# Peptides against a protein of PDB entry 7UQJ, part 334

Target 1, 160 residues: chain A of PDB entry 7UQJ
Amino acid sequence: PELYQNFNITPPRGVLFHGPPGTGKTLMARALAASCSSDERKITFFMRKGADILSKWVGEAERQLRLLFEEAKKHQPSIIFFDEIDGLAPVRSSKQEQIHASIVSTLLALMDGMDNRGQVIVIGATNRPDAVDPALRRPGRFDREFYFPLPDVKARFKIL

## One batch from the design tools (peptide; made by RFdiffusion4, then SolubleMPNN)

Design b2_p28_7_s3 (from b2_p28_7, 15 letters changed)
Fold by OpenDDE base, seed 4:
Parts: C-alpha cells; structure tokens; sequence
Structure b2_p28_7_s3 (fold): chain B 160 residues (1-160), chain C 160 residues (1-160), chain D 160 residues (1-160), chain A 28 residues (1-28)
C-alpha cells in the first residue's frame, strides 16, 4: 500500500509483467495482491489466462471480460491478473485475428473506462511483450512494464 | 539434489505441480532450483513449455527432449521444468495423438533412464493433472504431486 | 504505485517479508520496486544481504548502512531491500553479538531518522521473523509484515 | 510434500546481482 503513496506516483491503471516463462510474473501478481491486503482491507484477486479467454469463451469473451471488470469493481479493492495476455493476440488465422481484435478492443475499452479513482488494478503477464497489442501498452492501460528477466545462470544462483 | 540428500529424502525423479492457472507452479519450480543452489553448488535450471515441444519442434521433439536431458545431465545438479506438461497431450486430431504418443513415450523413457543417483530433477507443471498421461504420474516419473490450489479470498489475505 | 494510493494507506517506513526460504520474498521486493517505477519516475532499488553486511563489511557495517541510506535518500524515490535481515543477528559468538547489536542499533537509528515524507522504503526479508530483532519490528520501522508461508497443500492452493 | 516444503525454505536467499539491480532499472 504505502510504497506508492510515498512516491506521489500516479497509479498505473495496468501493469505489464513481461519476461521469459517461469520468471515469476504470476506469483508476483499474487504477491502484490496479498501485499496490498490487510486484515482490515482485503484485496480481491481475479485471474484469467489469455488463451482461456479465447478458447473457453468463444463468442462470449467480450461478455466475460465485461463481467470480470464488473465483478472487480463490485469487490473493490481488486486486482485483475491476466496471465499470458499475449494469448489474446492470436497470430495468423483471419477469423482468430478478428476475434482477437474484438476482444482486445473490449479490453481496451474496459481499461479506458476505469475511473482513475477506482480501486481496480490490472496486471498483465506475458512472455512476449512485443506480441502484446501496442494499444494495450499505452498510458492509462498497461502503462507500467516490469521486466522479469531470466536470471543468467550466475544470476539465478543469486536471485533464487 | 543436495537438499534432498541433506534431508535423507529419496529424491523424486519427477514432481508434478498441479493446480489452477496462476497458482505459481512455474515460480515454485524456479524457487526450488535456486533454493537448492549455493555459492558452492549451483543448480542448472532448464525450462520447456509442453506446447512449445509440440509446436516448435515438429518432427524433432523427441530429439530435443533427448538433448535437454543430456544437457541437464552434463550440467548437474540440474532441474528440468516442463511448464504446461499437459500440452504434450494433444486433444482431438489422430495425427496429433500419434505425435503426442511418441513424444510422451520419449519422455517416459528419459525419466525411466535417469539413474537414481543423478542430480537431475524433473518438475512438470499443469493446470489439468487429469490431462497428464497417467504413465507420467507413476513412481519413478512424476511420482510426487504438489497441488497448487486457488487461494481462497481469505487465505490470499493471510499468505501475503 | 496505484494500489497503494487508491487505498489511502499510510506508507510503512519498513516492510518485513517473512516466511520460509523460497517463498518469493526477494522476488516480491523487486517486483514492488519495479511496480513503483514508471518511465517518468524511476525508483532506485538498493539491495543488501544481511550476512554480507556482517561478513564483507567487518568493522565498516555501520558506515556502509549509513552510506546506503544516504544514497537511497539521494536517489529518491528509492527502495532499500535487505535480504536475510535476520543474518544481521548472529547467534552464539559474543563478539558477533556485539557487532550485531551495533549494526542493528545503526539500522534502527537510520530507520527512525527517515522523515515520514521521504520517498525511501525499506523492505526486509527473512526466513526467521523471530530471529529479527523485535526493535526492528516496531511502528515506524518494519511495522508492516508480509507473511510468505510455505503454502500448506491447502494454503498453496490458496496463495497462488 | 516434505521435500517441497524444505526446498521452498531455501530459495529466497539469493542476493540480486548488480545485473538484477540493472534489471530492476530495466523494469520500466
């Protein structure tokens, strides 16, 4: 809670965790959620996987995103964590690209529609920051990025 | 390797981390790798994603698995982490099933071929333990399972 | 940044991350540092290991702590992360106890000397919260504690 | 279960390299 108030840092609406697979992005998001939770003020943590948004909710992905943001707003303070957020961006099938464009458009609108006073933070994790739609990486969306490097062989022995 | 020897615990050949997405399985595997690393004895951490083994190594997946295990053996003590190990098990296409059966067969043989004295640990992570080939979950393979449940809202507040 | 501003939480001077080793305390501290950094406002992250303060800086540990806090103040906004902060507290050698008492006394004075308006946050990580000098765990010092449990089988399912 | 609990008890202790401090700086 306090780290950020002391810094007079304009809160990011969204945080992009990027780095190689297994660099701890998902655990970090959860650890942030709970580090912000107190006995007095509990943060509600919502998690979705980017590929699951596309695969499980075919034709309902936009609705499920809306419902997710509504639930997060209802249970404020809240974190929405999107694991593998680049999985919202399918590569080469024209139908998948259109579905992706619609889902990403919905996510953009939901992030832009967050009142700056809302106690909802969005965290996106990706192994491929360049595969995340640049529109999601703009100010007011995932406007803060956290690089989770593969610890170099020597640095793995020093981080973990 | 040494953590297990120090505890007089028979090292598992394989450990299955299972639980909902974002339950920190990947981070846990890395944390284990580094927790077992000392300044004196560094553990080499290898990571592969199950879907990547199928998609990136079409026709070479078996060779890439063999090379991975050889590298892990060469750089002992080592951890091989398979993220989304259920992604080795393709769903509905008969060709994919055959390719999977060959890859899984290779992984089984590699795990069975690990000398019990080897300082190579295999960690598999899955969101779908029931989608992991039961042959991989037998003693001498992924014979230890660690369930990573979704934190209950109240328990998230207690852990962080 | 935002989670904390939105919650109107009075910032701790210090945060104690405690829990078994490998529970992600160090990674959490780094992610907090990064999460507070923006393109516009970068947080300077300082890290020290408790054992290193004693071993590398024999007879200079107090000076090194002072210099660290001065540098953190100069490079505000800043985080000082002490990994293995219980390593400042040596166990049984009378000489080590005296050296520890002096170093801990210096750290106490430095934390107490932080102006509440300073953009310097101190994070201490320990695997042994009871081995941390209780004086460090008082309000205005490490007055917030984040427990990083070994997820019990049920509780792992509940954090992650 | 017990091995995993024991191994989780050692992995937080690795000090960030100067490279990790740089990576924290590269974490925009």
Amino acid sequence: as target 1 above (160 residues)
Amino acid sequence: as target 1 above (160 residues)
Amino acid sequence: as target 1 above (160 residues)
Amino acid sequence: SNIFLADEKSGLDEPATEEDAVLERVLP
Scores: peptide ipSAE 0.000, ipTM 0.206, DockQ to the pose 0.044; fails the geometry check
Fold by OpenDDE base, seed 3:
Structure b2_p28_7_s3 (fold): chain B 160 residues (1-160), chain C 160 residues (1-160), chain D 160 residues (1-160), chain A 28 residues (1-28)
Amino acid sequence: as target 1 above (160 residues)
Amino acid sequence: as target 1 above (160 residues)
Amino acid sequence: as target 1 above (160 residues)
Amino acid sequence: SNIFLADEKSGLDEPATEEDAVLERVLP
C-alpha cells in the first residue's frame, strides 16, 4: 500500500507475479502483506491457491471467489493472493473449458467491480504467465506484471 | 533433510547459499524448512547467525556448535541454517586466526561426523562465498552451492 | 507505491520490517522494489547493511548516509533498504554510545528532511525491533512497522 | 514504483501450504 502512494501511481487492481517455481512469488506476496501492515493499520492477507479453488470447490468456486472478495472488502485494507493463478484461470483448454471459463469470468467481474477506492489488492502468482488468460492481464486487472527470475539455473538445478 | 529425501537425493551434509544480500538466502532456508515439513513429517529448523556464534559465545562457540548439532540430531529431520556463515568461518585473517580456526575446525568435524543417514541438513548463507573457508566448501560439507542472483537483471535494472 | 495509494494512507518516510531472522524481510524489500518497477517507472533500490555502514565507514558513516539519501533522491522513485538496521541505530549502549548516537541523529535528520513529495521510501529491517532507537520509530520516520512472523506457527510447527 | 508493504503477520498466520513452504524454500 504505502509504496504506491509515495510514487503517485494508481494502484493496480491486480499484480501478476510470474517466474519459475521457487523464485519467491508466494513469499513476496506474503511479505508484501507484512510490509503494508502497521500497528495502526493492519492489512488482511488472503491466500488462495488456484488449483484449490477449482478442486475443493467444484461447483462452488464462483461463490467462494465472491465470498473471498467480499471478505477482503470487509477487512480492508487487504491483499488477495492467488497462488498458482494459472490453475484458476488457465487459457481455454477444451474439455474443462466451461468451468474454467465461468470462474475466469467471475474473477474478471470481481476485479472489474473493485472500486478504485477499494483497498483490496489482488496478487496472482504463476510459473506460466502464458497459461494465464490474457483477459486477466488487461488494464484494471493484473495489469502489472513482475518477473521473478530463477535464482541462477545452477541453483535451481541443484534445488530441483 | 526432507527436500532431499522427498526428491530421493542423498542429502548433502551442507549447502551453501550465496549471493548478494537480500536475494532471499535466509528465507529460502526457512521456507525450505517449511516446505519439507509435511503433516506427517515435521522438520526442525535451527537458525544461527555466524557472527552471533562468535560474539555471544566468546569462549563457548565450540560447545554451542556441538549442542546445536546434537539438538538438530535429536530433532531429526532437521535443518541447521547458518546465516552469514562467513562470520563464523572466515578465511584465516591474522589477528583473530586462532579463535576462528578452532570454530571452523569444530564445524568441519561436526559436518564430517554427520552420518549420511542423518536427517540433518546444514545450510550456510553468505554474501561472500570467497570469504568462507575453502575447507567448508569441500565434499561432505558445504559441497553444494546455490547462487542467489539478484532478482533478475531486468528487475534489478529496474530496481537499480 | 501502488498499495499505499489505494489505501489513502500518507506514505511513511520509513517502514520497519521486523521479525525473526529469515522471515523474508530483505527479500521482501527487494521484491517490493521489483514489484514497484514497471517498464514505465523504474524504482531504484539502494541496499545497505547497518553493520556495514558502521564498520566500513568508521568516521564516514554520516557522510555515507547523506550520500545515500542524495543518491536516492536523485534516482527517484527509490527505496533505501537498511538491512539489520539495529546494527546502524542500536539503542544506546554505553561504550559505543557516541558514534551510534551521531549516526542515529544523522539518519533521523535525513528522514525528517525527506519532503512528503519525495519518492524515496526507507525500509529498515531488523530482527530486534526493541534494539532500534525509539526515535526512529516515531511518526515521519519508521512510523509503520511490519511484523514478519515466522511462517505461521502452524507452518513453523511444521518447520519446527 | 509499486512497492507494497503489507502485514506479514496476517499473511503468515495463514497456514503456509507445503508449497508456500517450498516457495519459502526458495525465498530468503
Scores: peptide ipSAE 0.000, ipTM 0.297, DockQ to the pose 0.081; fails the geometry check
Fold by OpenDDE base, seed 2:
Structure b2_p28_7_s3 (fold): chain B 160 residues (1-160), chain C 160 residues (1-160), chain D 160 residues (1-160), chain A 28 residues (1-28)
Amino acid sequence: as target 1 above (160 residues)
Amino acid sequence: as target 1 above (160 residues)
Amino acid sequence: as target 1 above (160 residues)
Amino acid sequence: SNIFLADEKSGLDEPATEEDAVLERVLP
C-alpha cells in the first residue's frame, strides 16, 4: 500500500500468473496468500476456478463474482485467486458473446470498482494468457503479469 | 536486517536447499519469497535454473549472473532463487573446468561482493548438494543448508 | 498405489505434518497435491481448517467431515488437508469432551473406513502435534509424521 | 496439470484461512 501511495502508482488490482500447465501458478498464488498473512494480519484467500464459475452458476456467475468480491472486501486483507481465468473470461468470440460478455463485464466492473485503498488483491492464473479477454489485462485490472516458465520438464519429473 | 546487526552475524548471503527430488525445495523457495513480501515490503523474486543459464547463455552465463544480481540489487529486497544450482555450479571436474570455473568464480564473486547491508538473499536448490562446488558452501556464500527430507518415500507414493 | 500393493504395506491413511508455525506444512501439502497432479491425473485437493470446522458447524462438524470424505472419494485421487488439525481433533480434555469426542470419533471412523484401495490421502498439519488426539496418530490413521523444523530462525530472519 | 481444487467442496469458498497465511510466513 504505502509504496504505491508514495509513487502515485495505481496499485495493481490484479496480477496475471501465466505460463504452461503445471508451472506452479496456483501454488505461487496460494503461497503468496500464505506469506502475506501474519499472526497479526491474516490474509483471507479466495480461490475460484474460472470454468467452474461458468459451469456451476450458469446465469448466476455474475452474482457469484459480486458475492466473491464483497466477501473478499469484508475479509480484508484478501486475495482472490482465479485459477484458469481464461475459462471465466475468455476472449470475446461471437458465438458465446452474451454469457461471457456479462461475466467479463462484471469482472471488469468489480476490478474497476475496487477502491485503490482496498486490501483485495486479485490473482488470475492461466495457461493461455492470450485466451484472456484483453480488457482484463489493462491498467487497473490484471495490469501485472508474472510468467511462470516451465520448470524444465526435469524439475517437474523430479518433483513427481 | 535488524537481528543480524544486533548479533554482528554476517547475514548468510545464500541458503542451500537440498534434498531428494520432489521434496519441495523450489516450492519452499517460492513461498519464502512470497512470505517475506509484506504490504510494506515487497520482495522481488528472481528465479533461474542452473542448467538453463549454462545451456542458454554459453559464454554469457557470467554476464547473465551479473545482470541478475544487479537487477536483484535494484529491486531490493530481493530473493534470487537458483533451481538446480548443481547445474550452474557443478563440482570442478577436469573436462568442463574452464566454462564452469568462470561461472562458479563469477557466482562466488557476486556473493562475496554482496554488501552485508544488501537485501538480496540467494537460495540455491539442489537434489545433489555434493555436486555443488564446495567453494559455494562456505561462510558468506551458501553457508546455510536446509535439508528437505524425502517425505517418507511411502508418503510420497501414497500421495501419488 | 502400485508401490503399496507390491509391499503389502497399509497405505498411511494420514500424514501428520508438524512443526513450529511458519515451517511450510500447508505449502508442502499443497505442493504434494500439485506435483501428484498430472495432465492425465488430476488430484482433487480438499482443504479444511480444524478450528473452522468446529466453529462454523457446531453440531454439524461430523456431517461435514463425512461429506468431505465422501466427496474426496468421489473425486479420487484426492488429498484432504486439515490445516491446524489440533483445532479439529484436540486431545480429549474433560470440559469439552462430548463435542470434540464426536468429531474425533467421526474422523477416526472415516480414516479407519477408508479402504486401502482408496486414492484419498489425508494430511493433517499442526503446530502442536501433542495437542492432537493420540488416537489419530495410530497406524492406519496419521501413522506418518513429518517434522517441519524451523528453518533456523537465523535463516528466516535473513530471508526477511 | 491443474490441481482440481474442489473450491466449493473443499470449503475454499471460504477463504482458505489464516494457515494458508502461516505457510508463507513459514516458508521464509
Scores: peptide ipSAE 0.000, ipTM 0.191, DockQ to the pose 0.070; fails the geometry check

Design b2_p28_7_s3 (from b2_p28_7, 15 letters changed)
Fold by OpenDDE base, seed 5:
Structure b2_p28_7_s3 (fold): chain B 160 residues (1-160), chain C 160 residues (1-160), chain D 160 residues (1-160), chain A 28 residues (1-28)
Amino acid sequence: as target 1 above (160 residues)
Amino acid sequence: as target 1 above (160 residues)
Amino acid sequence: as target 1 above (160 residues)
Amino acid sequence: SNIFLADEKSGLDEPATEEDAVLERVLP
């Protein structure tokens, strides 16, 4: 609703931030969170690292993802930011595949289950968009991608 | 134009972000910039710190401000973000007044000279809106103010 | 403890974020803060600007730093973020040296006095790591440095 | 384990890195 209206964007369920390391993807996700929040209408920012979801929650990663999305829905309008989402949602290629595939499948289901009326935005940040499961990059998921290229020295000098 | 349409905001020439330290003002300015940029339509972000403009450019601060606005116009759609704008545009009260007043006057003139058709937005961030020259807070300048409240300890704790 | 575990980092007392202007250092510090906080375990974010500590607290800067660290310790787990830390802790070279040296010395003492068991992380952001007093960059202080490389012009343009 | 629920506004103080592009979709 208003969160999406404010962007004049068909409510993206998810936005993929991609670009080289240190290009400020995590930073931007936070900025988005901070930009949609007023005294009257706060947005709740949820940050997770993709690698943390796998490594810290072995066997509970799916449950933790569900809880994260439930909490985001409960505290809507909200942003879920997955930093290093390629650590969470690698392309289905390596023998750790089944657990990764399960977590990716859970994330897919959670993103698909987000009512487009819900003021929950998911932002994924990655240095390797090609390492993110293409299923996450489909419409209704991370269907918008923002490339974060290195600001030219001139542009960076212009920003700070 | 489209930059302003993307914000659903009557084109503010300037937006003042104010709120306690750590309320995310600089990041929001960046977020707004990122929110209006696509592969087809990039926004150019220019960031400057108010104190840097005064301290690094003693005697050239006005010229550097002019160059900043020219470059923002050249790379439109663009956002000029002044972090710590109270460092650039303090309330005219202390004996360093003449140089500060000149820089403030230059900023006023540059903001007033922004063609409302130009896709240049100026965002000022301050912890002290009352320390910003009221002339900058007039219509056609920083005519919109966004209060960035302290996230409640709870919400800051949630951000942190 | 968990705050440091969440970073997969041997508890840095301090982390220096450095890189050209616009590389998202301030946002990343905030993001890190927001990544380690849960409803059950909130992290308190304290943000200060280096220049503000010097300019706003002339004669009280040391006291304000002490209070900041005390408050961070009181509200642990916590992050103290110094944006523009080069403004606070310039390399000891210029005649304002004694006051700057005193503030730097206070910051050094405060960082050294942080019990490694305390869940207080200090993050300094600078565009000029070489302008930061090397004493701050020693083990037990800002002993970790994260370079924030320039996002490509394309991403910065996409960000802003 | 810690779900960081940030207020939207506080995630805005950092200088923009490449993340600026997705902030388009979330900010008011």
Scores: peptide ipSAE 0.000, ipTM 0.206, DockQ to the pose 0.072; fails the geometry check

Design b2_p28_7_s4 (from b2_p28_7, 15 letters changed)
Fold by OpenDDE base, seed 3:
Structure b2_p28_7_s4 (fold): chain B 160 residues (1-160), chain C 160 residues (1-160), chain D 160 residues (1-160), chain A 28 residues (1-28)
Amino acid sequence: as target 1 above (160 residues)
Amino acid sequence: as target 1 above (160 residues)
Amino acid sequence: as target 1 above (160 residues)
Amino acid sequence: SNIFLASKRSGLDEPATEEDAVLERKLE
C-alpha cells in the first residue's frame, strides 16, 4: 500500500494478473502485499485458489467468498488474491456449471459491493484470461489487466 | 506508487528488496513502477546497478547519483531502483573503500534530502542485506525491507 | 524435464533468457526449476553469476565450471542457471580477455559435451544478448532464446 | 511461481496456509 500513495491513483477494485503459468503472478501479488505493509500498517494478504473454492467448498463457495470479503474488509488494508481465478470463474457454458455461475455471480456482487473507499484490493491470477467470465473484467471489477508475458510459452515448454 | 494512495500511509523514501538472487526483486520493482503508472500518470522508472555506479562512474559516482535524483524529481512520480545496492553501499571496511564511503554518504544525503511530498521512491535490491551499510537502513532511507524468499520450491510447484 | 516430454520437443541443452534488467529472467529460471520439481522428482537448481565466475574463480573458473556441470549431472534432473551470462562470456575483444576466452571455451565444451539424454538444462540470463559470445547461441548450446519484455509499462498501468 | 515475498519487519499477517506459516517460521 505505501508505495501507491505517492501517485494519486484511484485504486482498482480488481486487478487481473494474466499470463502463462510461472510468470510470477502469484509472486507479484504477494510482493505487492508485502511491499505495501509496514510495521505500522500491515496489509493482510488473503489467498484463495479458484479450483479450491469450487472443489473444497461445494455448496458453501458463495458463503466462503462472502466471508473472505468480510474478513478482508475487517482487516483492511487488505489484498485478496485469487490464484487460478479461471478455475473459479469460467466462462459460463454447460449445465454442470450452475455452481460456477453462482460463484461468479457472488464474486461479481462482492466486487460491485466494495466501497471505493475500502482498502481492499482484489487480484486475480490466471493462465487463461479468455476462460475468465468477461463480466469479471468490466469496470469496477477486474477492470485492470496485467499481462505477465511468458518467455515465449512455446519456448518455456521447450525448456522444460 | 498507485496502490499505496489507497492506504493513507506515508510512503517510505526507500525500500530494500532483499532475498536470494532470482527471487524477482528487480522484477518486482519494475512491476511496481509499471503497476503504478497509468495512461494519465506514468511513473518514470530509473534503474542503476550498484556495481556499475562504482565501476563506470569512478570519480563521478556522486555527481551521477545527484543527477539521478534530480532527474527522478523532475520526472516524478518516479522510482529509482538500485539493483545490487550492496555493490554500491558496502559496509565500510578497508582503505580502498574511500570511494564507497563517499558514494554511500552521497546516497544518504540524497535520500535524507528528499522532500516527504516528493513523488520519488527509492528501491534497493540486494542478495546480501547484511552487506548494505546500516546507515542506509535507517528511518527516512531504506527504512522498509522486503524479503524475497526463494519461492518455496514446493509452493512454486503448486502454482505451475 | 516433464514439461518438455509433454510436448515431444527435444530439450535444448541451453536456453538464453534475454531482456531488459528486472524482467524476471532469474525468477523464471527459478520458477521453472520449482515448477518442474515434485515431491517425487525434485529438480536441483544451480545458480552462478557470470561476473562472479570471472572475479571469484580467477585461475579456477574452468575447473569450477566443470565441477558445476558434473554436480548438475550427478543431481539430475537439474537446471544450471547462469545469471548475467554476458559477464561470463563477453564477445572476445582485448588481450585482457584471455581469461574470458578460456572460460567461454570451457562453457562451450561443457554444453557440447552434455548428452542429449541428460536431464540437465542450462539457462543463461542476460540484459545484453548482443554482448554474449555468438558461439554460445549456436545449436546444441543456448539455441533457444526468450525475450523477457519489459512488462508493457502501459499494460501494468492498466491494473493500477 | 510461488516466489513468496516476506516483509522482514512487517510480518505478513497470519499465513493464509499452514505452508505459508512454515515458510514464515523458516524466515524468522
Scores: peptide ipSAE 0.000, ipTM 0.297, DockQ to the pose 0.057; fails the geometry check
Fold by OpenDDE base, seed 2:
Structure b2_p28_7_s4 (fold): chain B 160 residues (1-160), chain C 160 residues (1-160), chain D 160 residues (1-160), chain A 28 residues (1-28)
Amino acid sequence: as target 1 above (160 residues)
Amino acid sequence: as target 1 above (160 residues)
Amino acid sequence: as target 1 above (160 residues)
Amino acid sequence: SNIFLASKRSGLDEPATEEDAVLERKLE
């Protein structure tokens, strides 16, 4: 919220941080949570790994997502950070389709159900933006994308 | 402090983070402040923008710098982070010379007046290291420099 | 190299970056590689994920580690960055013992075989330092540790 | 802010929206 208020922009319901591994997506999300958290306005930062939601919460992943969004709303202003979101919402491939489809559908519904007035920012981080279900990348969901570039090894040489 | 203690090095009075905009200088400074802050040792992080010191504190910038260093010393271990330090300490160009010269002289005196035993680290960040007054880059001041490269767009492809 | 030269410290053969996910370990390693890379001195940055070494290179992981260290030596000054190093060298737990033991032993031998004159820095990053084999954390290996804390929401308040 | 500026300067982040372009300009 404050990040977008400070910039006088309408907060997207979701922001996709994409880029190669180790480009600072997770660090940026945490730094943003930090920079938006004042003594008066504590932004609560919720972090989940996409793969952990699937592996630990098989059969409860939908419920856990609902609880996460409820808790985030309760502790607003808040950031929900999904690290490795491609692990949670992979592009629909045949074999794991049913469980993944339900989790994706739940995440879509949760993001669609967020009022834009809600002080909850959802940040997804991925190393593979094309591995994220396109439904998540639509307006009102992860409709803003930030590419996190690899630091150029060539620009590194200009630096010493 | 811990960064330097862990390396068994005398902390420099200042570290210059330089590199193109958006290379993570400010994020690194915050991450360092965080990494050096334990439950027992809270590093207090002071952040100022160089341009803000000039624009907001015209005529008081010297006093505000003194107060900042006093507060940092009072709350040690601490980090003073000057973002866009080239905005505070530009290379002496003709027209703004007097006010800038006094601010630079004050910053120099404050850095020179820091006891090396003081648990105050000064980090300057700039996108233009050559725009920083060379007097700040001397031993006992910003005598350690870290360049922050632009991430090469081509190196991005090798990590995917 | 220059990081340690600038600090007038003997470069450890290895540096362990540990801390919660998204604390900037990988970004720091890249920024360090960057900051140590001049126009004249190109630090070559080698990045591997610990889990990828195990999953993709089952049976070749040792050879791939050797090749990595040889390539790093050939392209010195260089940084070898192991992201999620706990995935490569987990604490010896019962079931995957043999393959992991050989990989750990190979990594140990490679680190022990590094001449301290070698301009090769090894950085391991982990979210779980206690999940890293203690043998890697001994002097002459990952003998320097950097904790990357979560920017405490409380520490964030003191930074504003 | 700075990392977003990095992405912009890397030419990969065309601002997806005019609002993102405004955000980036305010971060500059």
Scores: peptide ipSAE 0.000, ipTM 0.202, DockQ to the pose 0.036; fails the geometry check
Fold by OpenDDE base, seed 4:
Structure b2_p28_7_s4 (fold): chain B 160 residues (1-160), chain C 160 residues (1-160), chain D 160 residues (1-160), chain A 28 residues (1-28)
Amino acid sequence: as target 1 above (160 residues)
Amino acid sequence: as target 1 above (160 residues)
Amino acid sequence: as target 1 above (160 residues)
Amino acid sequence: SNIFLASKRSGLDEPATEEDAVLERKLE
């Protein structure tokens, strides 16, 4: 947020962090939030997991998303970080697909409803960018994408 | 620390972050420290540069490393981050090689002396993993390696 | 470039990323480059190290800087990223000080010569903003500064 | 493993491949 403000750049409404599991997307989102908070300017960081939005907020996920964006707007400048944003996508049950579609639709509407003058950045992290609804990846939403590569498999096996 | 505890995973004693300059190694270490501190549990972060260990602690580098590990142990859970850990390697003078060997030997001993029950994670960052003493890269030391690759120019065009 | 264009904001000619080593300055520059490149609009990334400009281009550094800016202009929209831009500052030898002054003067002139309508952003990263020539930090050059702090616990409470 | 994975993503350093650049851009 501050990076963009300090440069008189309107932040993209959303940034998509993608790459294999454990490439550090969540950590980067936190580090961005940390780096953007100065002593003078606190950036409020809101973290949600995509899977938690579906599982914890069953029947209220849309409302919780709205509340999240409202709170983020209230505490500007802010970052909303959706970890595992592909986890908003349903598991292959028809009922979950409908729930996903509604939740994703709500997120789309919330991102579209952010006035470009707002000091709210949305960061979505996913291990599967292709599992993220293409509508989320359009301009004015997660229109900026960053790929987090796997460390060489051998190095990764040493760490896992 | 907390992340490993939360998963009942013994943290690697050491993690080697390697990759070209500006691949985010140090930021990642910091963001780990930041991600692992909860409101309830602060992780103490200790940062040292490999070059500073050699240059600032001339004749006392080994002692300063010992003190660093003692302080990290005292302030558990903690992260010790060695930025530019390859900078513990001497420049090509025989006298510097001996100094390096002693300092690296001390670091090896300190990492070996960390009881796996300790809540101290050591992170070494280097631009040159091959310049890091292979002994540091063994199990029980920097036995986990994470490569921070260079962004390709083409991918960078997607973010601007 | 696109980030600024999408917001109808003239990009600052230069952005200074500063902060302690490994606060992610270089990665942030790359991520900005990656976030601004869409599938439709590729942003050309040029990376140079300050130390490499001094050491590799001895006697040709000024020319290489000119060529870099020309190439960046040719491949608009583009980012020129100077990693370790404080490394353009000489080591304490009088001869290196003169070489530095010439190289920095060339960079100043190149940044001043960028028409504000150009789609070239210059990002300088340094661990030592005070070691960057104050002339580089003036309006029309690196006139936007972004501090990459150490995640202090207090900053993290603002982010968590 | 998850801490390490999380740590690599918070690193604002340059990615190796085009995919890595996209990754670093997701970290930024």
Scores: peptide ipSAE 0.000, ipTM 0.239, DockQ to the pose 0.066; fails the geometry check

